# Peptides against a protein of PDB entry 5TUV: the designs that were tried, part 17

Target 1, 107 residues: chain A of PDB entry 5TUV
Amino acid sequence: KEVIDRLRYLKAEIEDLELKERELDQQKLWLQQSIKNVMDDSINNRFSYVTHEDICNCFNGDTLLAIQAPSGTQLEVPIPEMGQNGQKKYQINLKSHSGPIHVLLIN
Target 2, 107 residues: chain B of PDB entry 5TUV
Amino acid sequence: AQECQNLEVERQRRLERIKQKQSQLQELILQQIAFKNLVQRNRHAEQQASRPPPPNSVIHLPFIIVNTSKKTVIDCSISNDKFEYLFNFDNTFEIHDDIEVLKRMGM

## One batch from the design tools (peptide; made by RFdiffusion4, then SolubleMPNN)

Design b1_p10_1_s1 (from b1_p10_1, 4 letters changed)
Fold by OpenDDE base, seed 5:
Structure b1_p10_1_s1 (fold): chain B 107 residues (1-107), chain C 107 residues (1-107), chain A 10 residues (1-10)
Amino acid sequence: as target 1 above (107 residues)
Amino acid sequence: as target 2 above (107 residues)
Amino acid sequence: MNLYGTTFSL
């Protein structure tokens, strides 16, 4: 009796959780589309930038590369491997299919 | 008994997924707010200055920031069309997306 | 964030 009741309870709860999960999925999709629409707006796009000062204020003492790349650009960071001189190779590979990539050095 | 255990595992799995999705949704909301605040800031700044910023003084979204030690040697290979970039570092680096930058800016 | 061995879309 107790096992059967527990089974019924768990099944009902799982059904409720399924509904909740679907609700969250729909909300996420809606919000993602909303963000895209806002960013793609011509006026918003015109003002969608940060300054060198903004970046410098966010980071201290390091060399900074600002990489401006089109949406959909692929970024690959290979696992560091030992080079011939026993030095690890740290790499970033960028590949864009929709436009040029622009890099700014900020010191 | 075994069926109850299986359903309890499934229940817990769904609860964890829901928690993760709720967190992701909150982050998306913050992203949208941050972007809107950025646009408003820039619009106001340009209105006050009565001019847009110089083209090379700003970083347009989307972008990423790579930060590394000032001692790090960075080599870059660029394709002829600037669609592909290969960066080589002699030391470790960090990557930050524009979303994180906006957060650090307090947007 | 450890991004080694990962590929992401910007």
Scores: peptide ipSAE 0.397, ipTM 0.894, DockQ to the pose 0.855
Fold by OpenDDE base, seed 2:
Structure b1_p10_1_s1 (fold): chain B 107 residues (1-107), chain C 107 residues (1-107), chain A 10 residues (1-10)
Amino acid sequence: as target 1 above (107 residues)
Amino acid sequence: as target 2 above (107 residues)
Amino acid sequence: MNLYGTTFSL
């Protein structure tokens, strides 16, 4: 009796959790679309920028590159390999298919 | 019974997934708030200055930031059409998206 | 977060 009742309880709870998970998935999709709509708004887009000062304040003492690339641009960071001179190769590969990439040296 | 144990494990797994999805949803909400705050800041700043910032003084979203030591040597190869970039670093680097930058800015 | 060996879409 107790085992059967426990099984029934667990199955019912799992079913409720499945519904909750689907609800969260829908909320995520809605919110993602909302964010996209907010960013695509013409007025918001006009003011969607940061300054060089903003970036410098976030990363004190470092060399900073700002990369602006079209949506869908592929960014690859290969596993570092030893170069011919014995130096490890740290690389970033960028490839765009829809437009030019822009790079700014901040400091 | 073994069946009860299996369902309890499954229940716990689902609870953890739900918790993760709730956290992700909260992060998306914060992202949207940060963006709106950025827009508001910039609108106010331009109103006070009675002019937009110089085009080369700002970084428009979306962007990424690459940061590395000030001692790191960076080499960049660019395609003629600027569709492909190859960065070579003689030391380690970090990559940060615009969302993380907005967080660091306190937006 | 270790980014090596990863590919992202911007």
Scores: peptide ipSAE 0.395, ipTM 0.891, DockQ to the pose 0.767
Fold by OpenDDE base, seed 1:
Structure b1_p10_1_s1 (fold): chain B 107 residues (1-107), chain C 107 residues (1-107), chain A 10 residues (1-10)
Amino acid sequence: as target 1 above (107 residues)
Amino acid sequence: as target 2 above (107 residues)
Amino acid sequence: MNLYGTTFSL
């Protein structure tokens, strides 16, 4: 009796969880599309920027590079390797296929 | 009994997936809100100033911030069309995306 | 955030 009832309960709960997961998947898709629409809007795009002051307020005391690049730009950070002089090489590789990359130095 | 145990494992697996999806959804919501707040701020600021900011004073999305010590030597190689960049650092660095920056800005 | 050994798209 108890085992049968427990099985029935668990099966019903799992079914409810399946429905919940599907609901969340759908909500994610809707939200992703909404974000895309908002960001791609011409007016919103015109005002989608931060200032030097904004960045300076977020970070203190270091050298800051701001790298602006179009969506789809590939960023590669190789595993640091020992250089010829015995120093580790730290690198960033950027490749854009749709437009130029802009770099700003923030002091 | 074994069937109950199997279903309980499955139930727990689904609960964890749902929790993860709920967290991801919340993050997307916050990103959208932050972006909308950024746009609203900038639009209002430009209206009050009656002019857009100087072109090189702002960083347009999408962007990344590279943070490194003031003592770090940075070498940059750029293609003629600015589609490819190679940065070399003699020390470690951190990378922050625009989403994280907006969070730090309190958007 | 350290992203050594990673490749991603903006």
Scores: peptide ipSAE 0.366, ipTM 0.891, DockQ to the pose 0.921
Fold by OpenDDE base, seed 3:
Structure b1_p10_1_s1 (fold): chain B 107 residues (1-107), chain C 107 residues (1-107), chain A 10 residues (1-10)
Amino acid sequence: as target 1 above (107 residues)
Amino acid sequence: as target 2 above (107 residues)
Amino acid sequence: MNLYGTTFSL
């Protein structure tokens, strides 16, 4: 009796969870489309920027590279490997297919 | 007994997925709000200044920030058309997307 | 964020 009741309870709970998961999936799709519409708006796009001051305020005391690249640009960060001089190689590879990449150095 | 165990595993798996999806949705909402706040801020600032910012003084979305120590030596190789970039660092670095930057800005 | 060993699209 106890096992049967537990089985029934678990099955009912799983069904409820399935419904909840589908609801969340639909909400995600809606939100993603909403964000896209807002960002693609010409007026919003014109004002979609940060300043050097904004960046400096977020990161104190470090060297900062701001990289602007077209959507679809490939960014690769290889696993650090030992170099010839016994130093680990830390690397970033960028490859754009649709336009130039712009890099700003922020001190 | 075995059937109960199988259903309990499935239940836990679904609960974990739901939790992750809920978190992702919350982040999407925050992203949209942050973006709208950024646009509003910049629009107001330009209205007050009666001019747009200088082109080299701002970083348009989308962008990423690479953060490293001031002691880090950075070498950069750039293609002629600026479609490909190779960055070499002699020490570790961090990468932050525009979403994280907006969060740090308090948008 | 740690992105070592990753390739993604911006």
Scores: peptide ipSAE 0.397, ipTM 0.892, DockQ to the pose 0.840

Design b1_p10_1_s2 (from b1_p10_1, 5 letters changed)
Fold by OpenDDE base, seed 4:
Structure b1_p10_1_s2 (fold): chain B 107 residues (1-107), chain C 107 residues (1-107), chain A 10 residues (1-10)
Amino acid sequence: as target 1 above (107 residues)
Amino acid sequence: as target 2 above (107 residues)
Amino acid sequence: MNLFGTTFSL
């Protein structure tokens, strides 16, 4: 009796959790679309930028590269391999298919 | 008994997924807020200055930041159409998206 | 964050 009741309870709870999960999924989709709409708005797009100072304040003392690339650009960071001098090679590969990539040096 | 245990495991799994989805949703909300705050900041700044910033003085979203030591040597190979970039670093680097930058900016 | 061996879509 107790086990049967527990099973029934758990099944009902799982069903409620399934509903909750679907609700969250829908909310995520809605919010993603909302973000897209906000970012694609012409006025918002006009003001969607940061300054060099903003970036420098976030990363004090470093050499900084700002990379602007169209959506869908592939960024690859290969596993470091040993170079000819026995030093590890650290690389970034960028490949765009829809437009040019822009890189800015910030210091 | 075993069925009950299986359902309890399933229940816990679903609860964890829901928790993760709730966190992801909250992050999206914060992203939207950060973006709106950025736009508002920039709009206000331009209104006060009565001019837009110089084109090369700002970094438009979306972007990523690569940061490395000031001592890191960076070389870059670029395709003619600027669709492909190969960066070589003699030391480690970090990559940060615009979302993280906005967070660091306190947006 | 160690991003080595990863590929991202921007």
Scores: peptide ipSAE 0.395, ipTM 0.894, DockQ to the pose 0.818
Fold by OpenDDE base, seed 2:
Structure b1_p10_1_s2 (fold): chain B 107 residues (1-107), chain C 107 residues (1-107), chain A 10 residues (1-10)
Amino acid sequence: as target 1 above (107 residues)
Amino acid sequence: as target 2 above (107 residues)
Amino acid sequence: MNLFGTTFSL
């Protein structure tokens, strides 16, 4: 009796959790669409920028590259390999399909 | 007994997924708030200055930041159409998206 | 986070 009752309780709880998970999935989709709509708004887009000062204040003492790339741009970071001089090669490969990439040296 | 144990494991797994999804939703909400705060800041700043910032003084979203040591040597190869970039570093680097930058800015 | 060997879509 106790085991059967426990099984029924667990099955009912799992069903409730499934419903809650689906609700969260729908909320995520709605929120993602909301963010997209806010960012695509012409007025918001006009003011959607940071300054060089903003970036410098976030990263002290480093060389900083700001890369502006269109949505969908592919960024690849290969596994470092040994170069001819015995130094490891650290690389970033960028490939855009929709527009030019712009790079700024900040520091 | 074994069936109860299996369902308890499944219940716990679902609870953890739900917790993760709730956290992800919170992050998306914060992202949207940060963006709106950025826009508001910039609108106010331009209103006070009675002019937009110089075009080369700002980084428009979306962007990424690459940071590395000031001692790191960076080589960049660019395609003629600026659709492809190859960066070579002689040392390690970090990559940060615009969302992380906005967080660091306190938006 | 180790980014080596990863590919992202911006």
Scores: peptide ipSAE 0.392, ipTM 0.892, DockQ to the pose 0.782
Fold by OpenDDE base, seed 3:
Structure b1_p10_1_s2 (fold): chain B 107 residues (1-107), chain C 107 residues (1-107), chain A 10 residues (1-10)
Amino acid sequence: as target 1 above (107 residues)
Amino acid sequence: as target 2 above (107 residues)
Amino acid sequence: MNLFGTTFSL
């Protein structure tokens, strides 16, 4: 009796979870489209920027590089390897296919 | 007994997926709100100044921020068309997307 | 966030 009741309970719960998961998937899709529409709007695009001050306030005391690149730009961070002098090499590779990359040094 | 165990594993798997999807959905909502707040801020600022900011004073979305110690030596190689960049660092660095920056800005 | 060995699109 206990096993049968447990099976029935688990099956019912799984069905409820399936419904919940589908609901979340639909909500995500809708929200992603909404974000796209807002960001692609010409007026919003004109004002979609941050200032040097904004960035400096977020990262106190560090050297900062701001990289502006078109969507689809590939960013690669290879596993650090030992250099010729026994120093680890930390690297970033950027490759754009649709337009130029712009880099700003923020101090 | 074995059937109950299988269903319990399935239930747990679904619960974990749902939790992840709920978290992702919340982040998307916050992203949209942050973007709208950014646009509103900038629009108001430009209206008060009666002019747009200088072109080299702002960082347009999308962007990423690379931060590293002030002691880090950075070497950069750029292609002629600025489609490819190679950065070499002698120390570790962090990468932050524009979404994280907006969060840190309190948008 | 471990970024080493990763490739992603901006």
Scores: peptide ipSAE 0.390, ipTM 0.892, DockQ to the pose 0.763
Fold by OpenDDE base, seed 1:
Structure b1_p10_1_s2 (fold): chain B 107 residues (1-107), chain C 107 residues (1-107), chain A 10 residues (1-10)
Amino acid sequence: as target 1 above (107 residues)
Amino acid sequence: as target 2 above (107 residues)
Amino acid sequence: MNLFGTTFSL
């Protein structure tokens, strides 16, 4: 009796969890679409920027490069290799397919 | 007995997935709120100044921030159409996305 | 975060 009752309980709980997981999946889809709509809105897009001051307040004492790139731009960071002078090469490769990339140096 | 154990393992697996999905949803909500707050801030600021910011003083989303030491030497090669960039660093660097920047800004 | 050897899409 006890084992049978436990099995029934666990099966019922798993069914409830399946429903909950499907609910969360649907909520994720709705939220993703909402975010897309908000970001793609022409008025919101006009004001979707940060300032040099904003960036400087987030980071102290370092050289900062701000790279503005369109959605879908590919960013590659190769594994560092030894250069000809024995120095490790640290690289960033950017490739855009939809528009130009803009780079700003923040002091 | 073995069937109960199998179902308990399955239950725990589902609970962990649900927890992860809930956390992901919370993160997406915070991202959306941060973006809306950014837009509202900028809209208000431009209204008060009665002018948009200078074009080269702001960084439009989407963007990334590359952070490196002030001593780091950075070389950049750019394609004619500005669709391809190659950055070379003589030292390590960090990359931060716009979402992280908005978080650091307190948006 | 170690990003070496990774490719991302913005």
Scores: peptide ipSAE 0.371, ipTM 0.892, DockQ to the pose 0.815

Design b1_p10_1_s3 (from b1_p10_1, 6 letters changed)
Fold by OpenDDE base, seed 1:
Structure b1_p10_1_s3 (fold): chain B 107 residues (1-107), chain C 107 residues (1-107), chain A 10 residues (1-10)
Amino acid sequence: as target 1 above (107 residues)
Amino acid sequence: as target 2 above (107 residues)
Amino acid sequence: MKLFGTKFSL
């Protein structure tokens, strides 16, 4: 009796969890669409920026590069390998297909 | 008994997935809130100044921040159309996305 | 974050 009752309980709980997971999936899709709508709005897009001061307040003492790139831009960071001069090569490769990339040096 | 154990394992897996999905959903909510707050801040600031910021003083989303030591030598190769960039560093660097920056800004 | 060996799209 106890094992059968436990099985029934577990099956019912798993069914409830399946429903909860589906609900969360639907909420995620809804929210993702909402975010896209907000970001794609022309007025919001006009004000979608940070300032030099904003970046400086977030980071201190280092050289900072701000790289603005269109959505879909590919960024590659290869595993550092030894160069011909015995130094490790640290690289960032950027490739855009939809527009120019803009780089700002922040000091 | 074995069937109960199998269902308990399945239950635990589902609970963990639900927890992860809940966390991801909360992160998306915070991202949307941060973005809306950014837009409101900038809109208000421009209204008070009665002008937009200088073009080279702001970084539009989407962007990334690269930070490295002041001693790091950075070489940059740029295509004619500015669609491709190759950065070479003689030392390590960090990359931060716009979402992380907005978090650090307290948006 | 250090993203060595990674590829992603913005």
Scores: peptide ipSAE 0.321, ipTM 0.894, DockQ to the pose 0.908
Fold by OpenDDE base, seed 3:
Structure b1_p10_1_s3 (fold): chain B 107 residues (1-107), chain C 107 residues (1-107), chain A 10 residues (1-10)
Amino acid sequence: as target 1 above (107 residues)
Amino acid sequence: as target 2 above (107 residues)
Amino acid sequence: MKLFGTKFSL
């Protein structure tokens, strides 16, 4: 009796969870489209920037590279390999397909 | 019963997915708010200055920030069209997306 | 954030 009741309870709960998951999926799709529309707006795009001061205030004491690249630019960070001098190689590979990449050194 | 155990595993799996989706949705909302706040800030600033910021003084979205020690040696190879970049570091680095930067800015 | 061995798009 207890096992049967537990099975019924679990099945009903799973069905409820399925509905909740579908609701969240729909909300995500709606929000993603909303964000896209806001970012693609010509006026918003014109003002979609940060300053050097903004970046410097976020990070202290380090060398900073700001990499501005078109959407869809591929960024790859390979697993560090040992170099010829026995030092690990740390790399970033960038490849754009739609426009030039701009890099700024922020001090 | 084995069936009860299987359903409990499925229930837990769905609960974890829902939790993750809820978190992702909240992050998207915050991203949209941060972006709107950024645009408003910049519009107001340019209106007060009666001019746009100088070229190369701002970083347009989308962007990433690479931060590393001031002692890190950075080598960069750039294609002629600036579509491809290869960065070599002699030490570790961190990468931060524009979303994280906006969060740190308090947007 | 595990950066190494990752490939993503901006």
Scores: peptide ipSAE 0.335, ipTM 0.894, DockQ to the pose 0.798
Fold by OpenDDE base, seed 2:
Structure b1_p10_1_s3 (fold): chain B 107 residues (1-107), chain C 107 residues (1-107), chain A 10 residues (1-10)
Amino acid sequence: as target 1 above (107 residues)
Amino acid sequence: as target 2 above (107 residues)
Amino acid sequence: MKLFGTKFSL
């Protein structure tokens, strides 16, 4: 009797958890769409930028490349392989389909 | 019973997934707040200056930041239409998205 | 931080 009651309880709890998980999935989808809508708003888009100072304040004395790429731009970072000169090749590949990519150098 | 133990394991697995999804939702909320704060900051700054910032002084979203040593040699190959970029580095680098930058800015 | 061997959309 006790084991059967425990099994029944656990099954009911799992069903409740399934409902909760689906609720969270729906909330995530809604929130993602909300973020997209906020970013695509014409007024927000006009002011959706950071300054060179902002970037410099976030990072220390390294070379910084700011890469402006349209939404949907594909970024690939291959596993480093040895080049012909015996140096590892560290690479970034960018492919845009919606517009040009712009690069700024920040020291 | 073994079935009871199996259901307890399944319950725990679902609880952990739910916890992860809740955390992801919180991060998305923070992302949206950070973006709104950025927009508000920039609107206020432009109102005070009575002019927009120079076009080449700002980085529009979406963007990424590549961080590497000052000693790193960077080669860049660009397509004619600027839709494709290939970066080669002679040393390691780090990549940060705009979301992380906004977090570091305290937005 | 992004890891090597990754591919994603911006």
Scores: peptide ipSAE 0.332, ipTM 0.893, DockQ to the pose 0.843
Fold by OpenDDE base, seed 4:
Structure b1_p10_1_s3 (fold): chain B 107 residues (1-107), chain C 107 residues (1-107), chain A 10 residues (1-10)
Amino acid sequence: as target 1 above (107 residues)
Amino acid sequence: as target 2 above (107 residues)
Amino acid sequence: MKLFGTKFSL
């Protein structure tokens, strides 16, 4: 009897959790759409930028590249391989399909 | 008994997934807030300056930041249409998305 | 973050 009651309880709880998970999935979808709408708004888009100072304040003492690329641009970072001189090669490959890529050097 | 144990494991798995989804949802909310705060900051700044920033002084979203040592040598190969970029580094680098940058900015 | 061996879309 106790085991049967526990089974019934667990099944009911799992069902409630399934509903909760679906609710969260829907909320995520709506929020993602909301974010997209906010970012695509012409006024917001006009002001959706950071300054060189902003970036420098976030990353002190380094060489910084800012890469502005269209959404959907493919970025690949191959596993570092040994070069001809026995040095590891570190690479970034970018490929855009929808527009040009813009790169800024920030010091 | 075994069925009860199996359901308890499943319940725990679902609870963990729900927790993860809740966390992801919260992160999305924070991203949206950060973006809105960025827009508000920039709007206010431009209103105070009575002019937009120079075109090449800002980095428009979406973007990524690559940071590396000041001693790192970077070479870049660019396609004619600027749709493809190949960066070579003689040392390690880090990549950060615009979301992370906004977080670091305290937006 | 170091994203060696990764491929993603911006």
Scores: peptide ipSAE 0.335, ipTM 0.895, DockQ to the pose 0.924

